# Designs tried in a protein design run: peptides against a protein of PDB entry 3T7K. Part 200

Target 1, 248 residues: chain A of PDB entry 3T7K
Amino acid sequence: KAEKILARFNELPNYDLKAVCTGCFHDGFNEVDIEILNQLGIKIFDNIKETDKLNCIFAPKILRTEKFLKSLSFEPLKFALKPEFIIDLLKQIHSKKDKLSQININLFDYEINGINESIISKTKLPTKVFERANIRCINLVNDIPGGVDTIGSVLKAHGIEKINVLRSKKCTFEDIIPNDVSKQENGGIFKYVLIVTKASQVKKFTKLINDRDKNETILIVEWNWCVESIFHLNVDFTSKKNVLYQKK

## One batch from the design tools (peptide; made by RFdiffusion4, then SolubleMPNN)

Design b2_p27_4_s3 (from b2_p27_4, 13 letters changed)
Fold by OpenDDE base, seed 3:
Structure b2_p27_4_s3 (fold): chain B 248 residues (1-248), chain A 27 residues (1-27)
Amino acid sequence: as target 1 above (248 residues)
Amino acid sequence: KLEEEYKEELKELEELEKEVEEKYKNR
């Protein structure tokens, strides 16, 4: 029983972690270790739900998984930690030889490389990254790798309200939705925002829009544009990286 | 080209997840 194992410590830390895992701990934890972690204020969830008020992600590095990308939308993300935190913690707790009166594991020693305080601080903002960028409604091609549901779920977590799925071969101009946002003074608002997978789609959509709505602003990007924006929790409209077409 | 690169990236992520899973199952 976890209580008997933990009874050797005079004081137990409360880490106050509500976490998901990605790229680690696929087999989960045994019942004893889950109970130990729970007594230390570490709760691990299988899936992301807003009601759980998640504040932590475990991953070996920065990943492009749904869970990792969504973790950057937590309110706030307090910790992004390597799995070695849990491994070393459990090893110390199960160690019979060490007359340790206290658990000696510091969370800050296990931070994921590349998730810095600047990124963490942006998760405390009242707005999401695409909301701040004035991107509310997007068009997404139906043949996107990873699927429209997964990609759409990540984008929604980051402030996109409406995702219109385009049937790339059959769509017309009338199928393309505008990005309905109020003009703010300091941000380039694109009337049409599209995420595409190939150059033929860029040619098709630019023609459809320019033939019917010639003077409107268009942004066509790759999925990697969204990923980079999420990793930085900022949209850089000056960068042409992963931008396939832009009309201001 | 982009579809192939993206499929390869997804495959690399799936393979990485499996490698990490195997490495932690045996501990």
Scores: peptide ipSAE 0.020, ipTM 0.501, DockQ to the pose 0.386; fails the geometry check
Fold by OpenDDE base, seed 2:
Structure b2_p27_4_s3 (fold): chain B 248 residues (1-248), chain A 27 residues (1-27)
Amino acid sequence: as target 1 above (248 residues)
Amino acid sequence: KLEEEYKEELKELEELEKEVEEKYKNR
């Protein structure tokens, strides 16, 4: 069926997209449309797997979903596109009125607002955003919205190697792991990095650390600090936004 | 304050994401 539909075109584009969708196409695609997309070099996957070598995300806008955040870790992310790309493409293909010998849909017309070439270019870097920031080991409170597995998975995709889950009510100093990064001479490595949800946790962890390891560097942030760092593919240590406590 | 602000922000983001999801669900 797809072949018959596409036979009216003299030339078919190859978009070379390996994509996931977030915030769109929840009902998926019918078999004919999947085959059409496949013939155009568009493969849509249900989930993110490293083996699939994903290079594209479909979303209506910048989202804080796991898929969107992880898409910024693709190697590289080539395209971040609005769902209207697929909609308009399929509409043009199914249109019986268009005597078009060619598909006239340009990927660049469907870029997600706020995902610019500067962001895309950073996905070509050999390192991940938190790796570049010398954040290898973090402490994550167990009561974080979205759950430690989802949050942890996103953080790992962006270069955090070790996630220590803290039982916020029961944890002691001994439960807190250091950010075990070799002391590079140039650049303030935080010995303790924590993602928390409550002001009470800030007070607790700052006290625990300062009482036992008084002279060490501490960074306590909200999840939004991580999200903003991901969206920019850069950690700005000069910003106090979403930083709850910092000791250099 | 910080706890409430964080919860409100999360709720707003979840609601916004849900609205976006619903808008494109049938597309």
Scores: peptide ipSAE 0.018, ipTM 0.489, DockQ to the pose 0.224
Fold by OpenDDE base, seed 4:
Structure b2_p27_4_s3 (fold): chain B 248 residues (1-248), chain A 27 residues (1-27)
Amino acid sequence: as target 1 above (248 residues)
Amino acid sequence: KLEEEYKEELKELEELEKEVEEKYKNR
């Protein structure tokens, strides 16, 4: 069926997209539309797998979803596109009225607002955002909204190698892992990096660390600090935003 | 101003995240 529909076009574009969707296309696509998209070089995947070499995200805007945040770790992310790209493309293809000899849809007209070339260019870097920031090992409180698995998966996609989950009520100093970074690249190295949700946790962890490992560097942040770092593909250590405690 | 705009943007992102999570929970 798809071949018959596409046979009316003299030339078919090859968009070369391997994409996931977030915040759109919840009902998926019918078999014919999937086949059409595949013939146009658009492959849509249900889940992110490294083996699929994903290069595209479909979303209506910048989102805090796992898929969106992980898409910024693609190698590279080539396109971040609004769902209207697919909608308009399929509309043109299914149109009986338009004697269109060619598909006239440009990917660049459907870019997600706020994902500019500067962000896209950073996805071509050989390093991940937290790797560049010398954050390799973090401590994550177990009561974080979204759950430690989801949050941890996003952080790992962005270069955090080790995530230590802290049971905030029961943890001791011995449960806190150091950020073991051998490379002193551009940025402050914090010996202890923690993602927390509450001011009481800040007080607890700062006390535990300062009592046992005096004068060490500590960074305690909210999840939003990580999200912002991901959205910018850069860690700004000069910003106090979403930083709950910092000791240099 | 930038902090407030950023808080609003963050809030909008959080609301949208909740809408997406609710749509996933209702399935």
Scores: peptide ipSAE 0.022, ipTM 0.517, DockQ to the pose 0.083; fails the geometry check
Fold by OpenDDE base, seed 5:
Structure b2_p27_4_s3 (fold): chain B 248 residues (1-248), chain A 27 residues (1-27)
Amino acid sequence: as target 1 above (248 residues)
Amino acid sequence: KLEEEYKEELKELEELEKEVEEKYKNR
């Protein structure tokens, strides 16, 4: 059926998209439309797997979903597109009225607002955002919204190697892991990096660390600090936004 | 606050998804 529909076009584009969707297309696509998209070099996956070599995200806007945040770790992310790209494409293909010899849809017209070429270019870097920031091992509180598995998966996609989950009410100093990184030339290294949800945790962890490991460097942040760092594909250590405690 | 923000974000996502779905069906 798809072949018969596409036979009216003299030439078919190959978009070479391997994509996931977030905040759109919950009902998926019918079998005919999937086959049409496949013939146009558009393959949509349900989940992110490294083996699929994903290069595209469909979303209506910048989102804080696992899929969106992980898409910024693609190698590279080639396109971040609005769902209207697929909608308009399928509409043009199914149109009986248009004696269209060619599909006239430009990917660049459907870019997600705020995902610019500067962000896309950073996805071509050989390192991940937290790797560049000398953050390899972090401590994550167990009461984080979204759950430690989802949050940890996003952080790992962005270069954090080890996620240590802290039981916020029961943890001791011995449960806190150091950020074991070699000094790189251009970045402050924090010995202890923690993601927390509330001020009481800041007080607890600062006390535990300062009492047992005096004069060490500490960074305590909210999840939003990580999100902002991901959205910019850069860690700004000069910003106090979403930083709850910092000791250099 | 963070749980509420996350719940609001999930709600916003669900609303956005419905809006996109409706736009697709009406086309």
Scores: peptide ipSAE 0.026, ipTM 0.498, DockQ to the pose 0.822; fails the geometry check

Design b2_p27_4_s4 (from b2_p27_4, 8 letters changed)
Fold by OpenDDE base, seed 2:
Structure b2_p27_4_s4 (fold): chain B 248 residues (1-248), chain A 27 residues (1-27)
Amino acid sequence: as target 1 above (248 residues)
Amino acid sequence: SLEEEYKKEEEELKKLEEEVKKKYENR
């Protein structure tokens, strides 16, 4: 059926998209439309797998979903597109109007607002955002909204190697892991990095660390600090935004 | 609260999904 529909075009574009969707197309596509998309080089996957070599995200805007955050770790992310690209494409293809010799839809017209070329270019870097920031090992409180698995998965996609989950009410100093990064001479490496949800946790962990490992460097942040770092594909250590405690 | 923010985000996400669904179905 898709072949018959597409036969009216003299040339078909190959968009070469391997994509996931977030905030759109939850119910997927009908069989004809998915076949059309496939013939145009648009492959849509349900989940993110590294083996699929994903290069595209469809979303109506910047979102804080796991899929969106992980899409910024694609190698590279080539396109971040609005769902209207697919809708308009399918609309044009299904249009009974005159012999359109060509599909006239430009991917660049459907870019997600706020995902600019500067962000896209950073996805071509050989390192991940937290790797570049010398954050290898983090401590994460177990009561974090969104769940430790989802958050942990996002953080790992962005270069964090080890996530230590802290039982916020029961943890001791011995439960806190150091960020085991060799002291590079010129970079402020934090020995302890923690993601917490509330001020009481800041007080607790700050006390535990300072009482047992005096004068060590500590970074305690909110999840939003990580999100902002991902959205910019850069960690700004000069910003106090979403930083709850910092000791250099 | 962070929990309230997450709920709002989920509600917004659902709304966005519905809007796109409507556009897709009415194409």
Scores: peptide ipSAE 0.599, ipTM 0.940, DockQ to the pose 0.863
Fold by OpenDDE base, seed 4:
Structure b2_p27_4_s4 (fold): chain B 248 residues (1-248), chain A 27 residues (1-27)
Amino acid sequence: as target 1 above (248 residues)
Amino acid sequence: SLEEEYKKEEEELKKLEEEVKKKYENR
């Protein structure tokens, strides 16, 4: 059926998209539309796997979903597109009225607002955002909304190698892991990096660390600090936004 | 609260998904 529908076009574009969707197409596509998209070089995957070499995200806007945040770790993310690209494309293809010899849909017209070339270009870097920031090992409180698995997965996608989950009520100093990175002269390296949810946790962890490992560098942030860093593909250590405690 | 933010985000996400679904179905 898809072949018959596409046979009316003299030339078919190859968009070369390997994509996931977030905030759109939860129910997927019908079989004919999937086949049409496949013939146009648009492959849509349900889940993110490194082996699939994903290069595209479909979303109506910038979202804080796991898929969206992870898409910024693609190597590279070539396109961040609004779902209207697919809708308009399929609409044009299924249209019987227009004797279109060619499909006239330009993917560049469907860019997600706020994902600009500056962001896209950073996805071509050989390093991940937290890797560049010298954050390799972090401590994450277990009571974080969204769950430690989801958050941990996003952080790992962006270059954090080790996620230590802290039982916030029961943890001791010995449960806190250091950020084991080689001291670079010019890089703000924090020995202890923690993501917390409450001011009481800041007080607890700062006390635990300062009592046992005096004068060490500490960074305690909210999840939003990580999200903002991902959205910019850059860590700004000069910003106090979403930083709960910092000791240099 | 962070929990309230997540709830709002989930509600927004559902709304966006439904809007796209309607566009897709009415195409």
Scores: peptide ipSAE 0.598, ipTM 0.940, DockQ to the pose 0.870
Fold by OpenDDE base, seed 5:
Structure b2_p27_4_s4 (fold): chain B 248 residues (1-248), chain A 27 residues (1-27)
Amino acid sequence: as target 1 above (248 residues)
Amino acid sequence: SLEEEYKKEEEELKKLEEEVKKKYENR
């Protein structure tokens, strides 16, 4: 059926998209539309796997979903597109009124607002955002909204190698892991990096560290610090936004 | 609270998904 529909076009584009969707197309597509998209070089995956060499995200806007945040770790992310790309494409293809010899849909007309070429270009870098920031090992509180697995998965996609989950009420100094990194260009080095949710945790962890490992560097941030760093594909250590405690 | 923010984000996400679904179905 898809072949018959596409036969009216003299030339078919190959968009070469390997994509995931977030905030759109939860129910997927009908069989004919899936086949049409496949014939146009648009392959949509349900989940992110490294083996799939994903290069595209479909979303209506910038989102804080696992899929969206991880898409910024693609190597490279070629396109971040609005779902209207697919909708308009399918409309044009199914249109009986348009005597179109070719499909006239440009990917660049459907870019997600706020994902510009500067961001896309950074996905071509050989390093990940937290790797560039000298953050290899982090401490994460176990009561973080969204869950430690989801948050941890996003952080790992962006270059954090080790995630230590802290039981916030029961943890001691010995449970806190150091961030073991070598000095890299343009990055600060913090011996202890922690993601927390509450002011009480800041007080607890600062006390534990300062009492046992005097004069060491500490960075305590909110999850939003990580999200903003991902959205910019850059860590700004000069910003105090979402930083709860910093000792240099 | 951070939990309230996550709840709002989930609600917004559902709304966005529904809007796109309607556009897709009414194409």
Scores: peptide ipSAE 0.599, ipTM 0.940, DockQ to the pose 0.871
Fold by OpenDDE base, seed 1:
Structure b2_p27_4_s4 (fold): chain B 248 residues (1-248), chain A 27 residues (1-27)
Amino acid sequence: as target 1 above (248 residues)
Amino acid sequence: SLEEEYKKEEEELKKLEEEVKKKYENR
């Protein structure tokens, strides 16, 4: 059925999109529309797998979902598009009135607001955002909203190799792992990096570290610090936003 | 609170999904 619908066009574009969706198309597409999209080089996947070489995200706007945050780790992310791209494309294809010799839908007209070429270009870098920031090992409190698995998965996608989950109430100094990175000449490396949710945790961990490992560098942040770093594909150590404690 | 922020984000996400669904179905 899709072939018959597409036969009216003299030339078909190949968009070469391997995409996931977030905040849109949760019920999927009908069989005919899936076939049409596939013939136009648009493949939509339910889940993110490295083997699929995903290069696109569909979302109505910037979202804080696991899929959206992970899409910024694609190698590269080629396109971040609004769902209206698919809707308008399918409308044009199913239109009986217009003797359309060609499909006239430009991907660049459907870019997600706030995901510009500067962000897209950074996804072509050989390193991940937290790797560039010299953050390899991080401590994460177990009571974080959203869950340690989801947050840990996002952080790993962006270059954090080791996630240490801290039991906030039972944690001792020995449970806190150092950020094991080689001394780079030109960047302040924090020995201890922690993501916490409460001021009481800041007081606890700062005391534990300062009592046992005096004069070491400490960075304690909120989850929003990580999210902002991902959205910009850059860590700004000059910003105090979402930083709860910093010792250089 | 962070919990309240997550709840608001989930509610917004549902609304966005419904809006896109409506646009897709009414095409």
Scores: peptide ipSAE 0.598, ipTM 0.940, DockQ to the pose 0.863

Design b2_p27_5_s1 (from b2_p27_5, 13 letters changed)
Fold by OpenDDE base, seed 5:
Structure b2_p27_5_s1 (fold): chain B 248 residues (1-248), chain A 27 residues (1-27)
Amino acid sequence: as target 1 above (248 residues)
Amino acid sequence: YEKYIEKIKEENKKELEELLKKEEELK
């Protein structure tokens, strides 16, 4: 059936998209449309797997979903597109009124607002955003909204190698892991990096560290610090936004 | 087919609204 529908076109584009969706297409497509998209080089996957070599995200806008945040770690992310791309494409293909010899849909017309070429270009870098920032090992409180598994998965996708989960009420200094990194160009090194949710945790962890490991560097941030760093594919250590405590 | 596409658009709108609500709850 898909072949019969596409037979009216003299030439078919190959978009070469391996994509996931977030905030759109939860229920997927009918079998005919999936086959049409496949014939046009558009493959949509349910989940992110490294083996699939994903290069595209479909979303209506910038979202804080696991899929969206992880898409910025694709190697490279070639396209971040609005779902209207697929909608308009399928409409054009199924249209009986349009005597079109070719499909006239340009990917660049459907870019997600705020994901510009500067961001896309950074996904071609050989390093991940937190790797460039000299953040390899972090401490994460167990009561973080979204759950430690989801948050941890996003952070790992962006170059954090080790995530230590802290039980905020029961943890001691010995439970806190150091960020073991070598100095890289243009990056600060913090011995202790922590993601916390509450002011009480800031007080607790600063006291524990300062009492036991004097004069060491400490960075305590909110999850939003990580999100902003991901959205920009850059860590700005000069910004105080979402930083709860910093000792250089 | 037009009805099918309109349904997808409506579903997408609902999905986005639900996600935005969840994001606001996490702030």
Scores: peptide ipSAE 0.527, ipTM 0.919, DockQ to the pose 0.884
Fold by OpenDDE base, seed 2:
Structure b2_p27_5_s1 (fold): chain B 248 residues (1-248), chain A 27 residues (1-27)
Amino acid sequence: as target 1 above (248 residues)
Amino acid sequence: YEKYIEKIKEENKKELEELLKKEEELK
């Protein structure tokens, strides 16, 4: 059926997209449209798997979803596109009115606002954003909105190797893990990195660390600090935004 | 087919609205 629909075109583009969707196409597509998209080199996957070599995300805008945040860790992310790309493409293909010999849809016309070439280019780097920032091991409070599994999965996708989950009410100093990064000569490495949700946690962890391990470097941030770092694919240690406590 | 595509657009709009609501709750 898809072949018959596409037969009216002399040449078919190959978009070479391996994509996931977020904030759009929850119900997917009919079988004919899936086949059409496949013939155009557009494969849509339900979930992110490393084996699929995903290179594209469809979303209406920048979102804080797990899929969107993880898409910025693709190697590389080639395209971040609005769902209107698929809609307009399918409309043109199914249109009986236009003696269209060619599909005239440019991917670049459907870029998600705020995902520019600078961001896309950084996804080609051999390292991940937190790896470049010398953040290997973090402490994460167990009461974080979104859950430790989702947050942890996103952080791991972006180069954090070890996530220690802290039971915020019961944890002691011994439960806090150091960021075990070999002292590179020139970079401000924080010995303790923590993601917290409340001011009371800042007070608690700061006290625990300062009482037991004096003069060590500490970074305590909100989840939004991580999100902003992901959206920019860069950690800005000069910014105080979403930083709750810093001791250099 | 136009009706089908319009339905997808409407569903996408609803999905986005629901996600935005959830994101606001999780900030």
Scores: peptide ipSAE 0.538, ipTM 0.925, DockQ to the pose 0.893
Fold by OpenDDE base, seed 1:
Structure b2_p27_5_s1 (fold): chain B 248 residues (1-248), chain A 27 residues (1-27)
Amino acid sequence: as target 1 above (248 residues)
Amino acid sequence: YEKYIEKIKEENKKELEELLKKEEELK
């Protein structure tokens, strides 16, 4: 059936998209439309797997979903597109009124607002955002909204190698892990990096660390600090936004 | 087919609204 629908076009584009969706297309597509999209070089996957070599995200806007955040770790992310691309494409293909011999849909007209070429270009870098920031090991409180597994998965996708989960009420100094990175000449390296949710946790962890390991560097941030770093594919250590405590 | 596409648009709108609500609750 898809072949019959596409037969009216003299030439078919190959978009070469391997995509996931977030905030759109939850119910998927019918079998005919999936076949049509496949013939146009558009493959949509349910989940992110490294083996699929994903290069595209469909979303209506910048979102804080696991899929969206992880899409910025694709190697590279080629396109971040609005769902209207698929909608307009399918409408044009199924239109009997259009005497068009060609599909005329440009991917660049459907870019997600805020994901520009500057962001896309950074996904071509050989390193991940937290790797570039010398953040290898982090401490994460167990009561974080969204859950430690989801948050941890996103952080790992962006170059964090080790995630230590802290039981905020019961943890001691011995439970806190250092960020084990070699001192590089020109980067602010924090010995202790923590993601917390509450001011009481800041007080607790700063006291524990300062009492036992004096004069060490500490960075305590909110989850939003990580999100902003991901959205920009850059860690700005000069910004105090979403930083709860910093000791250099 | 037009009805089908309109349904998808409506579903996408609802999905976005639900996600935005959840994101606000997590902030």
Scores: peptide ipSAE 0.536, ipTM 0.922, DockQ to the pose 0.884
Fold by OpenDDE base, seed 3:
Structure b2_p27_5_s1 (fold): chain B 248 residues (1-248), chain A 27 residues (1-27)
Amino acid sequence: as target 1 above (248 residues)
Amino acid sequence: YEKYIEKIKEENKKELEELLKKEEELK
């Protein structure tokens, strides 16, 4: 069926997209449309796997979903596209009225607002955003919205190697792990990095660390600090936005 | 086919609305 539908075109584009979707196409596509997309070099996957070499995300806008945040860790992310790309493409292909010899859909017309070439170019870097920021080991409170598994998975995709989950009410200093990184000259290395949700946690952890390790560097941030860092594919240590406590 | 595509658009809109609501709850 797909071949018969596509036979009206003299030339078919190869878009070379390996994509996931978020905020769109939850119910997927019918079998014919999946085959059409496949013939055009568009493969849509249900989940992110490194082995699939994903290079594209479909989303209506910038989202804070696990899939969207992880898509910025693709190597490289080639395209971040609105779902209207697929819709318009399929409409054109199924149109009986248009004597179109060619498919006239340009990928660049469907870019997600806020994902520009500067962001895309950074996905070609050999390192991940938190790796470049010398953040390898972090402490994460167990009561974080979204859950430690989802948050931890996103952070790992962006270069954090070790996630230590803290039970905020019962944790002691011994439960807090240091950020074990080699001193690089140009990057502020924080010995303790923590993601917290409440001001009470800031007070608790700062006290625990300062009482036992008085001269060490501490960075305590909100989840939004991580999200902003991911969206920019850069950690700005000069910004106080979403930083709850910093000791250099 | 037009009805099918319109349904997909409506479903996408609902999905986005649900996600945005969830994201607000997770802030």
Scores: peptide ipSAE 0.533, ipTM 0.923, DockQ to the pose 0.894

